# Designs tried in a protein design run: peptides against a protein of PDB entry 4HTP. Part 98

Target 1, 231 residues: chain A of PDB entry 4HTP
Amino acid sequence: SQTVASHVPFADLCSTLERIQKSKGRAEKIRHFREFLDSWRKFHDALHKNHKDVTDSFYPAMRLILPQLERERMAYGIKETMLAKLYIELLNLPRDGKDALKLLNYRTPTGTHGDAGDFAMIAYFVLKPRCLQKGSLTIQQVNDLLDSIASNNSAKRKDLIKKSLLQLITQSSALEQKWLIRMIIKDLKLGVSQQTIFSVFHNDAAELHNVTTDLEKVCRQLHDPSVGLSD

## One batch from the design tools (peptide; made by RFdiffusion4, then SolubleMPNN)

Design b2_p17_8_s2 (from b2_p17_8, 10 letters changed)
Fold by OpenDDE base, seed 4:
Structure b2_p17_8_s2 (fold): chain B 231 residues (1-231), chain A 17 residues (1-17)
Amino acid sequence: as target 1 above (231 residues)
Amino acid sequence: MTEFQKRVEELIKELEE
């Protein structure tokens, strides 16, 4: 079945997240998220114009925006240290070199950008001169690869985890990888609360999520902002 | 319009063709 996520580049989500993060005010952050959401819904309506009762929803994007609420996908088993080692290997960085040490010691301030403790930002600066300018992955493809990682982590198949990670990395820009890392680590640092995200999505979203803890159900049942829980 | 908004318009156009 056709999904919106299969047509939307992951880069577009990342660009939106970047704008949200860079915005200082709550109102501006909300605006950026709302614009993305409205565009998504517009495309949904066009894509499913002749189809009723589709299961497609904002869920593929929402689960990446609120990764801490993920319940369908199991744990990735990926930490910053694993990613650091992977990048050092993939980029063939000298182990005693500046960039390798930055990745491994990401908690220690380097004095350059003040990004201590934010592995994703440190990785971004290392990746920026070395990676593609534009990624090729859709939101659906990213979710498929993340599903694979979680499944293989459960199965203790480290080789297959690495394979999926490499697919993500090699098809992503530095900016996309920054956000991908944050999604995996489950800390986007958007500066906007979960409650705010839900409130923008739908007035009843927070309530429904509090009861069901099912993010997909929230996205599906409350896909139309004009249709409430009581309708 | 944002780049995503433009892309959505393009995608919609493609669906209509």
Scores: peptide ipSAE 0.403, ipTM 0.902, DockQ to the pose 0.913
Fold by OpenDDE base, seed 1:
Structure b2_p17_8_s2 (fold): chain B 231 residues (1-231), chain A 17 residues (1-17)
Amino acid sequence: as target 1 above (231 residues)
Amino acid sequence: MTEFQKRVEELIKELEE
């Protein structure tokens, strides 16, 4: 069966996350998330209009927004240093060049942007003049590739991990890669708490997650904001 | 309207055709 995630470009999620991050006020951050969620639910209703009892939910997006709560896929085994080396290779950056050094020494940036310790931002600026303006991946495809990475990490297949990473990178814009990196590293830096995300999603979401620790179950059972746990 | 909102409207329209 078709899922909402198979139809939603990863770029749209990244644009939403970018807006949330750039927003200064909590209320504005919440608004951007709510707008994305409402649009998702609207599409869900349209997509599944003639199908009852579907298992499709916001989970494919939620697990990318709250990657620290991921329990379905195993660890990626990917660190900033690995990504730095991969980008240097992929972009054919001189090892002693400014951009390569920025990626490798991301904790002590010499630049004016004050992005010390934020590898994703450093990567973004390196990638911006070198990458596609618009990516081609859907949210489902991103999750599939991330699943592949996790599976191959568990199997100690480094070559296959690299293959999946290259596929992600080559099909993503610089902005999308910034957020993808943050998803992999499990630090989105949105400026909103997990509790806030859950509260916007559903009034009972935090409680259900606290009990079950199952993000998919939370998204599925509380898909309808008007239907509570006691309902 | 956000780009995503516009896209959703377009996708919904396509599904209804």
Scores: peptide ipSAE 0.436, ipTM 0.895, DockQ to the pose 0.934
Fold by OpenDDE base, seed 2:
Structure b2_p17_8_s2 (fold): chain B 231 residues (1-231), chain A 17 residues (1-17)
Amino acid sequence: as target 1 above (231 residues)
Amino acid sequence: MTEFQKRVEELIKELEE
């Protein structure tokens, strides 16, 4: 069946996350998230206008925004060091070169941006002059590839993990890759709490999640912000 | 409007045609 996620570019989520991160105040951060969510819901209503009881929800996006709450997808088995090595290979960076060393030693401040310890930011600046400007993946496609990575990690199929990672990387802008890395590492650094995200999504979201620990159920049952748990 | 908002509006329009 058709999903909203199959129509929404991953770039749109990333640009929203970027706006949230760059915003200084809580109110502005909330506004950006709310605008994205409202647009998503509007799209959902239009897409499913003639279909009742659809299982489609905000879950495909929410699980990327709150990756630490992921329970359906198992561990990726991917760390910063693996990504560093992959980028060095993919970009054909000299191993003893400045950019390769930045990726490998991302915890040590080497640049002017003060991004020590944030691998995603280090990667972003290395990638920005080297990769495509506009990505082509939808949110659905990103989730499919991440599912593949997790499944293949469980199956110890390293070759297939690399294949899926390469597909993600080669079809993503530097900005999209920054956020993708943060999703994989499960640290978005948005400057807004999980509680705030749930609160904006639905008044009962935090409560339902505390009981069920099922992010998909939360997104599905509380899809309509005007319909509560007791309704 | 954000680019996403514009795309959503465009898609809705297409769905209604």
Scores: peptide ipSAE 0.401, ipTM 0.903, DockQ to the pose 0.836; fails the geometry check
Fold by OpenDDE base, seed 3:
Structure b2_p17_8_s2 (fold): chain B 231 residues (1-231), chain A 17 residues (1-17)
Amino acid sequence: as target 1 above (231 residues)
Amino acid sequence: MTEFQKRVEELIKELEE
């Protein structure tokens, strides 16, 4: 069955997240998220115009925006050090070079940029001159690859984990990889709370999540902002 | 209008054709 996520480029989600992060005020952050969500719902209504009972929802995007609430997918088993080593290998960076050392020592501020401790930002600057300017992945494809990583981690298939990571990396821009890293590490640093994200999505979202702890159920049951839990 | 908003409008138009 066709899903909204299969039509939405991952780049569009990343651009939205970038706008949210760069916004200083809560109101502006909320506006950017709301605009993305409204567009998603509009496309959903058009895509499923002739199908009233569909399981499609905002869940594919929501689980990437709130990765700490993911319960369907098992642990990735990926840390910053693993990603650093992978990038050094993939980009053929000299081991004693500045860029390799920046990735490995991301916690120690060595540069003029106040990005100490943020591996994703350090990776972004290393990747920007070396990777594609435009990615090709949809949100659905990103989730499929992340599912593969989690499944293969559980099965202890390191080679298949690497394969899926390489596919993600080689088909993503530096900006997309910045956000992908943050999704994997489960820290987006948006400057907006989980409660705010839920409140913008639906007035009853926080309550339903507190009871069920099921993010997909929240997105599916509260897909329509005008229909509440008691309706 | 954001690039995503424009793309959504284009995708909707394609579905109606």
Scores: peptide ipSAE 0.384, ipTM 0.898, DockQ to the pose 0.937

Design b2_p17_8_s3 (from b2_p17_8, 9 letters changed)
Fold by OpenDDE base, seed 1:
Structure b2_p17_8_s3 (fold): chain B 231 residues (1-231), chain A 17 residues (1-17)
Amino acid sequence: as target 1 above (231 residues)
Amino acid sequence: MTPTQQRFAELIAQLEA
């Protein structure tokens, strides 16, 4: 089925998240998120202009922005150590080299960036000089690959998990991988609360989520910011 | 307009063409 997510590059979501993270003030962070959301809604209206009763919503993006609220997809079974080992292998990094050690010992302060404890940032700097500058994945494709990872984790198919991870990695820029890692680990470090994200999305979003704990339902039911829960 | 906003505008334009 044709969805907004099938058209929107994952890179654009990542760029938005990067802007939010780099913004100092709450107002500026909110502005960047709102601009992305407004663009999404506008495109949604255009895409579905001649179609009624569509189930398409902001959910594909929202579940990546608020990955800790994911309830549809099962656990990935992926931690920083697994990713570190994967990158060392994929990038053919010397095991005793500085970059491999940075990834494996990401909690220990190394270098001048002060990124100790933030695996995604450490990975970013290792990847930046080694990866493509432009990714090719849509938000839909990213979610499909993440679904595959979760399903294969449930099925205990480690080989297929690795395959899907490699597809994500090889089709993503360093910046995209930074955010992908944070999505998988479920810590985006945006500097904006869940409540703020919901409040920007819809005035009733937090309330509906508190009742249903269903992020897809929140996104679908409150797709129109002008239509409330009681309407 | 950000590059992201521009891409969205282009996507919309493609639908309306």
Scores: peptide ipSAE 0.639, ipTM 0.954, DockQ to the pose 0.948
Fold by OpenDDE base, seed 4:
Structure b2_p17_8_s3 (fold): chain B 231 residues (1-231), chain A 17 residues (1-17)
Amino acid sequence: as target 1 above (231 residues)
Amino acid sequence: MTPTQQRFAELIAQLEA
């Protein structure tokens, strides 16, 4: 079945998230999110013009924007230390080199950017001169790979986890990887609350989520901003 | 339009094509 997520580049989501993060005011942050959401909904309507009652929704994006609310996917079993080691290996960084040490000691201030404690930002600067300038993954492909990681973690298949991670990494820009890391670690640092995200998505979203704790259900039932829960 | 908005517009245009 056709999905919006199968067409939308992951880079576009990351670019939106980057704009949100860089925005200082709440209003500006909201604007960037709203613009992405509106574009998504418009494309959804076009894609599914001849198909009523589709299950497709904003869920593939929402679960990446609010990864702490993920309940469908099992735990990734991935922490910053694992990613650090993976990057050191993948990038063939000298173990005693500056970049390797930055990744391993990400909690300690080491640079001029004030990125202490933010592994994703540290990784970004290490990756920027070393990785692809443009990624090739769609949002659906990212979710598929993340599903694979979670499934393989549950099955204790470490080699397959690594394989999926490598696919994500090798097909992503530094910026995309920064956000991917934050999605995996479940801390996007957007500077906007969950409540705000829900409020922009739909007036009833927060309420429905509070009752169901089902992010997909929220996205499906409240896909149309003009149709409420009591409708 | 942002680059993202433009890409969405292009995606829609491709469907109508």
Scores: peptide ipSAE 0.633, ipTM 0.952, DockQ to the pose 0.926
Fold by OpenDDE base, seed 3:
Structure b2_p17_8_s3 (fold): chain B 231 residues (1-231), chain A 17 residues (1-17)
Amino acid sequence: as target 1 above (231 residues)
Amino acid sequence: MTPTQQRFAELIAQLEA
């Protein structure tokens, strides 16, 4: 069945997240998120115009925006050091070169950007001159690849994990990879709280999540902002 | 309109064509 996530480019989510991160005020951050959400819901209604009771929801995006609340997918088993090594290999970076050392020593302040401790930002600057300008993945495809990584991690299939990671990397821009890394590490640094995200999504979202801890259920049951839990 | 909003509009338009 068709889903909204199968049509929405991952790049558009990343662009939205970038706007949220760059915004200084809470109100502006909320506006950017709301605009994306409203567009999503509008497209959902159009896509499913002739089909009632679909299971499609904002969940594919929400689980990437709030990755720390992921419960369906098992652990990726991926840390910054693994990604650093992968990038060094994939990009054929000299081991003793500046860029390789930046990735490996991402916690140490290097340069004027103040990116110490943020591996995703360090990676972004290394990737920017080397990667595609525009990615080709949809949100659905990103989630499928992340599912594969988690599944293969559970099965201890390191080679297949690498294969899926390579597919993600080779089909993503530097900006998309910045956000993908943050999703995998489960720290988006948006500057907006989980509570705020839920409140914008639906007035009852925080409550339902507190009870169920099921992000998919929250997104599905509260898909319509005008329909409450007691409706 | 942001580029993202424009893409969503295009996606909707494709459904109506």
Scores: peptide ipSAE 0.643, ipTM 0.954, DockQ to the pose 0.938
Fold by OpenDDE base, seed 5:
Structure b2_p17_8_s3 (fold): chain B 231 residues (1-231), chain A 17 residues (1-17)
Amino acid sequence: as target 1 above (231 residues)
Amino acid sequence: MTPTQQRFAELIAQLEA
């Protein structure tokens, strides 16, 4: 069955997240998220106009925005050091070069940008001059690849994990990879709380999540902002 | 409209065509 996520470019989610992160005020951050969500819901209504009993929801995006709440997908088994080594290999960076050392020593405050400790930002600047300007992945495709990584991690298939990571990397811009890294590490640094995200999504979302701890159920049951939990 | 909003509009338009 067709889903909204199968049509929405991952780049659009990343652009939205970038706007949220760059915004200084809570109100502006909320506005950017709300605009994306409203667009998603509008497209959902159009896509499923003739189908009343669909299970499609905002869940594919929500699980990337709130990766700390992921319960369906198992652990990736991916750390910053693994990604650093992968990038060094993929980009053929000299081992003793500045860029390789930046990736490996991401915790050390070296550089003018003050990005110490933020691997994703360090990676972004290394990738920016070397990667595609525009990615080609949809949100669904990103989730499929992440599912593959988690499954293969559970199965201890390191070769297949690398394969899926390479697919993600080679089909993504530097900006998309920045956010992908943060999704994998489960720290988006948006500057807005989980409660705020839920509040914008639906008035009853935080309550339902507190009871069920099921992010998909929250997204599905509260898909319509005008329909409450008690209705 | 943002580029993202424009893309969503295009996606909707494609469904209606």
Scores: peptide ipSAE 0.641, ipTM 0.954, DockQ to the pose 0.874

Design b2_p17_8_s4 (from b2_p17_8, 10 letters changed)
Fold by OpenDDE base, seed 3:
Structure b2_p17_8_s4 (fold): chain B 231 residues (1-231), chain A 17 residues (1-17)
Amino acid sequence: as target 1 above (231 residues)
Amino acid sequence: MTPVQQRFEAMIAELEA
């Protein structure tokens, strides 16, 4: 079945997240998120114009925006050190070189832009001169690959985990990988609270999530901002 | 209108063509 997520480039979500992160005020951050959400809902209505009662919702995007609330897929089993080693291998970085050391020692200040402790930012600058300028993955494809990683982690198939990671990496720009890393590590650093995200999505979203802890249910039941929880 | 918004509008237009 067709889904909005199968049409929306992952790059567009990342671009939106980048704008949110760079915005200084809460109001501006909210505006960027709302614009993306409204566009998503508008496209949803067009895509499903002739079909009622579809299960498609904002969930594929929401679970990437609020990855700490993910409950459907199991743990990835991926940490910064694993990613660092993978990048060193994939990019053929000299092990004792500047960039390799940056990745491995990401907690230590190495520059003037204050990226210490933020592995994703360190990775971004290493990747920027080496990666695709534009990725090719949709949000659906990213989620499919993340599902694969989680499943294979549960099955203890490290080789298949690596395969899926390589597919993600080789089909993503540096900016997309920055955000992908943050999604995997489950810390987006958007500067806007979970409560704010929910409030923008739907007035009843926080309440429903507090009761169900089911992000998909929240997105599906409250897909229409004008239809309340009790309706 | 942002580039992201423009792409969404383009995709909608394709559906309606």
Scores: peptide ipSAE 0.740, ipTM 0.970, DockQ to the pose 0.965
Fold by OpenDDE base, seed 1:
Structure b2_p17_8_s4 (fold): chain B 231 residues (1-231), chain A 17 residues (1-17)
Amino acid sequence: as target 1 above (231 residues)
Amino acid sequence: MTPVQQRFEAMIAELEA
């Protein structure tokens, strides 16, 4: 089925998230998120202009922005150590080299960036000189691959998990991988609260989520910012 | 307009063409 997520590059979500993270003030962070959301909604209206009763919504993006609220997809079974080992293998990094050690010992302060404890940032700097500058995945494709990872984790198929991870990695820039890692680990470090994200999305979003704990339902029912829960 | 916004507008324009 045709969805907004099938058209929007994952890179564009990542660029937006990067802007949000780099912004100092709450207002600026909100502005960046709002601009992306407004663009999404506008495109949605254009895409579905001649179609009624579509179930398409902001959910594919929202579940990546608020991955800790994911309830549809099962656990990935992926931690930083697994990713570190995967990158060392994929990038053919010397096991005793500086970059391999940075990834494996990401909690220990190394280098001048002060990224100790932030695996995604450490990975980013290792990847930046080694990866393609432009990714090719849409938001839908990213979610499809993440679905595959979760399903294969449930099925205890480690080989297929690795396959899907490699597909994500090989089709993503360093910046995209930074954010993908944070989505998988479920810590985006945006500097804005869940409540702020909900408040920008819709005035009733926090309330509906508190009742239903269903992120997809929140995104679908409150797709139109002008239509409230009681309407 | 940001590059992201521009790409969204371009995609919309393509749909409406």
Scores: peptide ipSAE 0.740, ipTM 0.970, DockQ to the pose 0.965
Fold by OpenDDE base, seed 2:
Structure b2_p17_8_s4 (fold): chain B 231 residues (1-231), chain A 17 residues (1-17)
Amino acid sequence: as target 1 above (231 residues)
Amino acid sequence: MTPVQQRFEAMIAELEA
């Protein structure tokens, strides 16, 4: 019943993603991802030392890193405008104030930081002075809440969608929310390709995904980098 | 070692205790 994702803070994934994004070279980006992955696998081995038949894998993290490949969850039904309105309400921002207008008009160039069109970055700067410094959610909890959002969107329960979003937001730092937004919108802007992520994960990952389009299967079957598809 | 790596090591240590 134990999973790696139930132990790993969402903040640690976000910190890794931040490092990847800020890195200029492909090699450095790869290094940051590899370090997180290696740590994950090492913890997995320790956690499941006496249980060899577990289905636990890197999937809970991978589906957040490559959200455009998500096939298990239905659509969230969340756009930037919805998030903008939610933040204005949650933070009690004056409707005609600078920050509220920044969120609502995120596509309009302001000349500040070149963040025009990047809602997550605009939100980050609004949130930074207003949010808690450290989030409390694990990767498992984030995925559970995202599952809830998708399910409630399918059921057209807007009130419950809002409830889950509020839980995500109120339990996350500004940096975590920046990345959470990008995960929901499905654009992380990491500067590395899907193929690079797969290549670092496992030599056979891209091939297996091309055949199955099943991200969980890829993560589970190729959990051990030393065991290939032909084995 | 990064803070993230340190936390992973700490969690592993807790499992082994």
Scores: peptide ipSAE 0.743, ipTM 0.971, DockQ to the pose 0.950
Fold by OpenDDE base, seed 4:
Structure b2_p17_8_s4 (fold): chain B 231 residues (1-231), chain A 17 residues (1-17)
Amino acid sequence: as target 1 above (231 residues)
Amino acid sequence: MTPVQQRFEAMIAELEA
């Protein structure tokens, strides 16, 4: 079945998230999110013009924007240390080199960018001169790979986890990887609250989520901003 | 329009063609 997520580049989500993060004011952050959401909904309507009652929704994006609310996908079993080691290996970084040490000691201030404690930002600067300038993954493909990681973690298949991670990494820009890392670690640092995200998505979203704790249900039932829960 | 918005519009246009 056709989904919006199968068409939307992951890079476009990341670009939006980057704009949100860089925006100082709440209003500006909201604007960036709203613009992406509105575009998504418009494309959804076009894509599904001849198909009523589809299950497709904003869920594939929402679960990446609010990864701490993920309940469908099992735990990844991935922490910063694992990613650090993976990047050191993948990029063939000298173990005692500056970049390797930055990744391993990400909690300690390393100087110029004030990125202490933010592994994703540290990784970004290490990756920027070393990786693809443009990624090729769609949001659906990212979610498929993340599903694979979670499934393989549950099955304790470490090699397959690594394989899926490598697929994500090798097909992503530094910026995309920064956000991917934050999604996996479940800390996007957008500077906007969960409540705000829900409020922009739909007036009833926070309430429905509080009752159901089902992010997909929220996205499906409240896909149309003009149709409320009591409708 | 942002580049992201433009790409969405382009994708919509492709669907309608």
Scores: peptide ipSAE 0.740, ipTM 0.970, DockQ to the pose 0.952

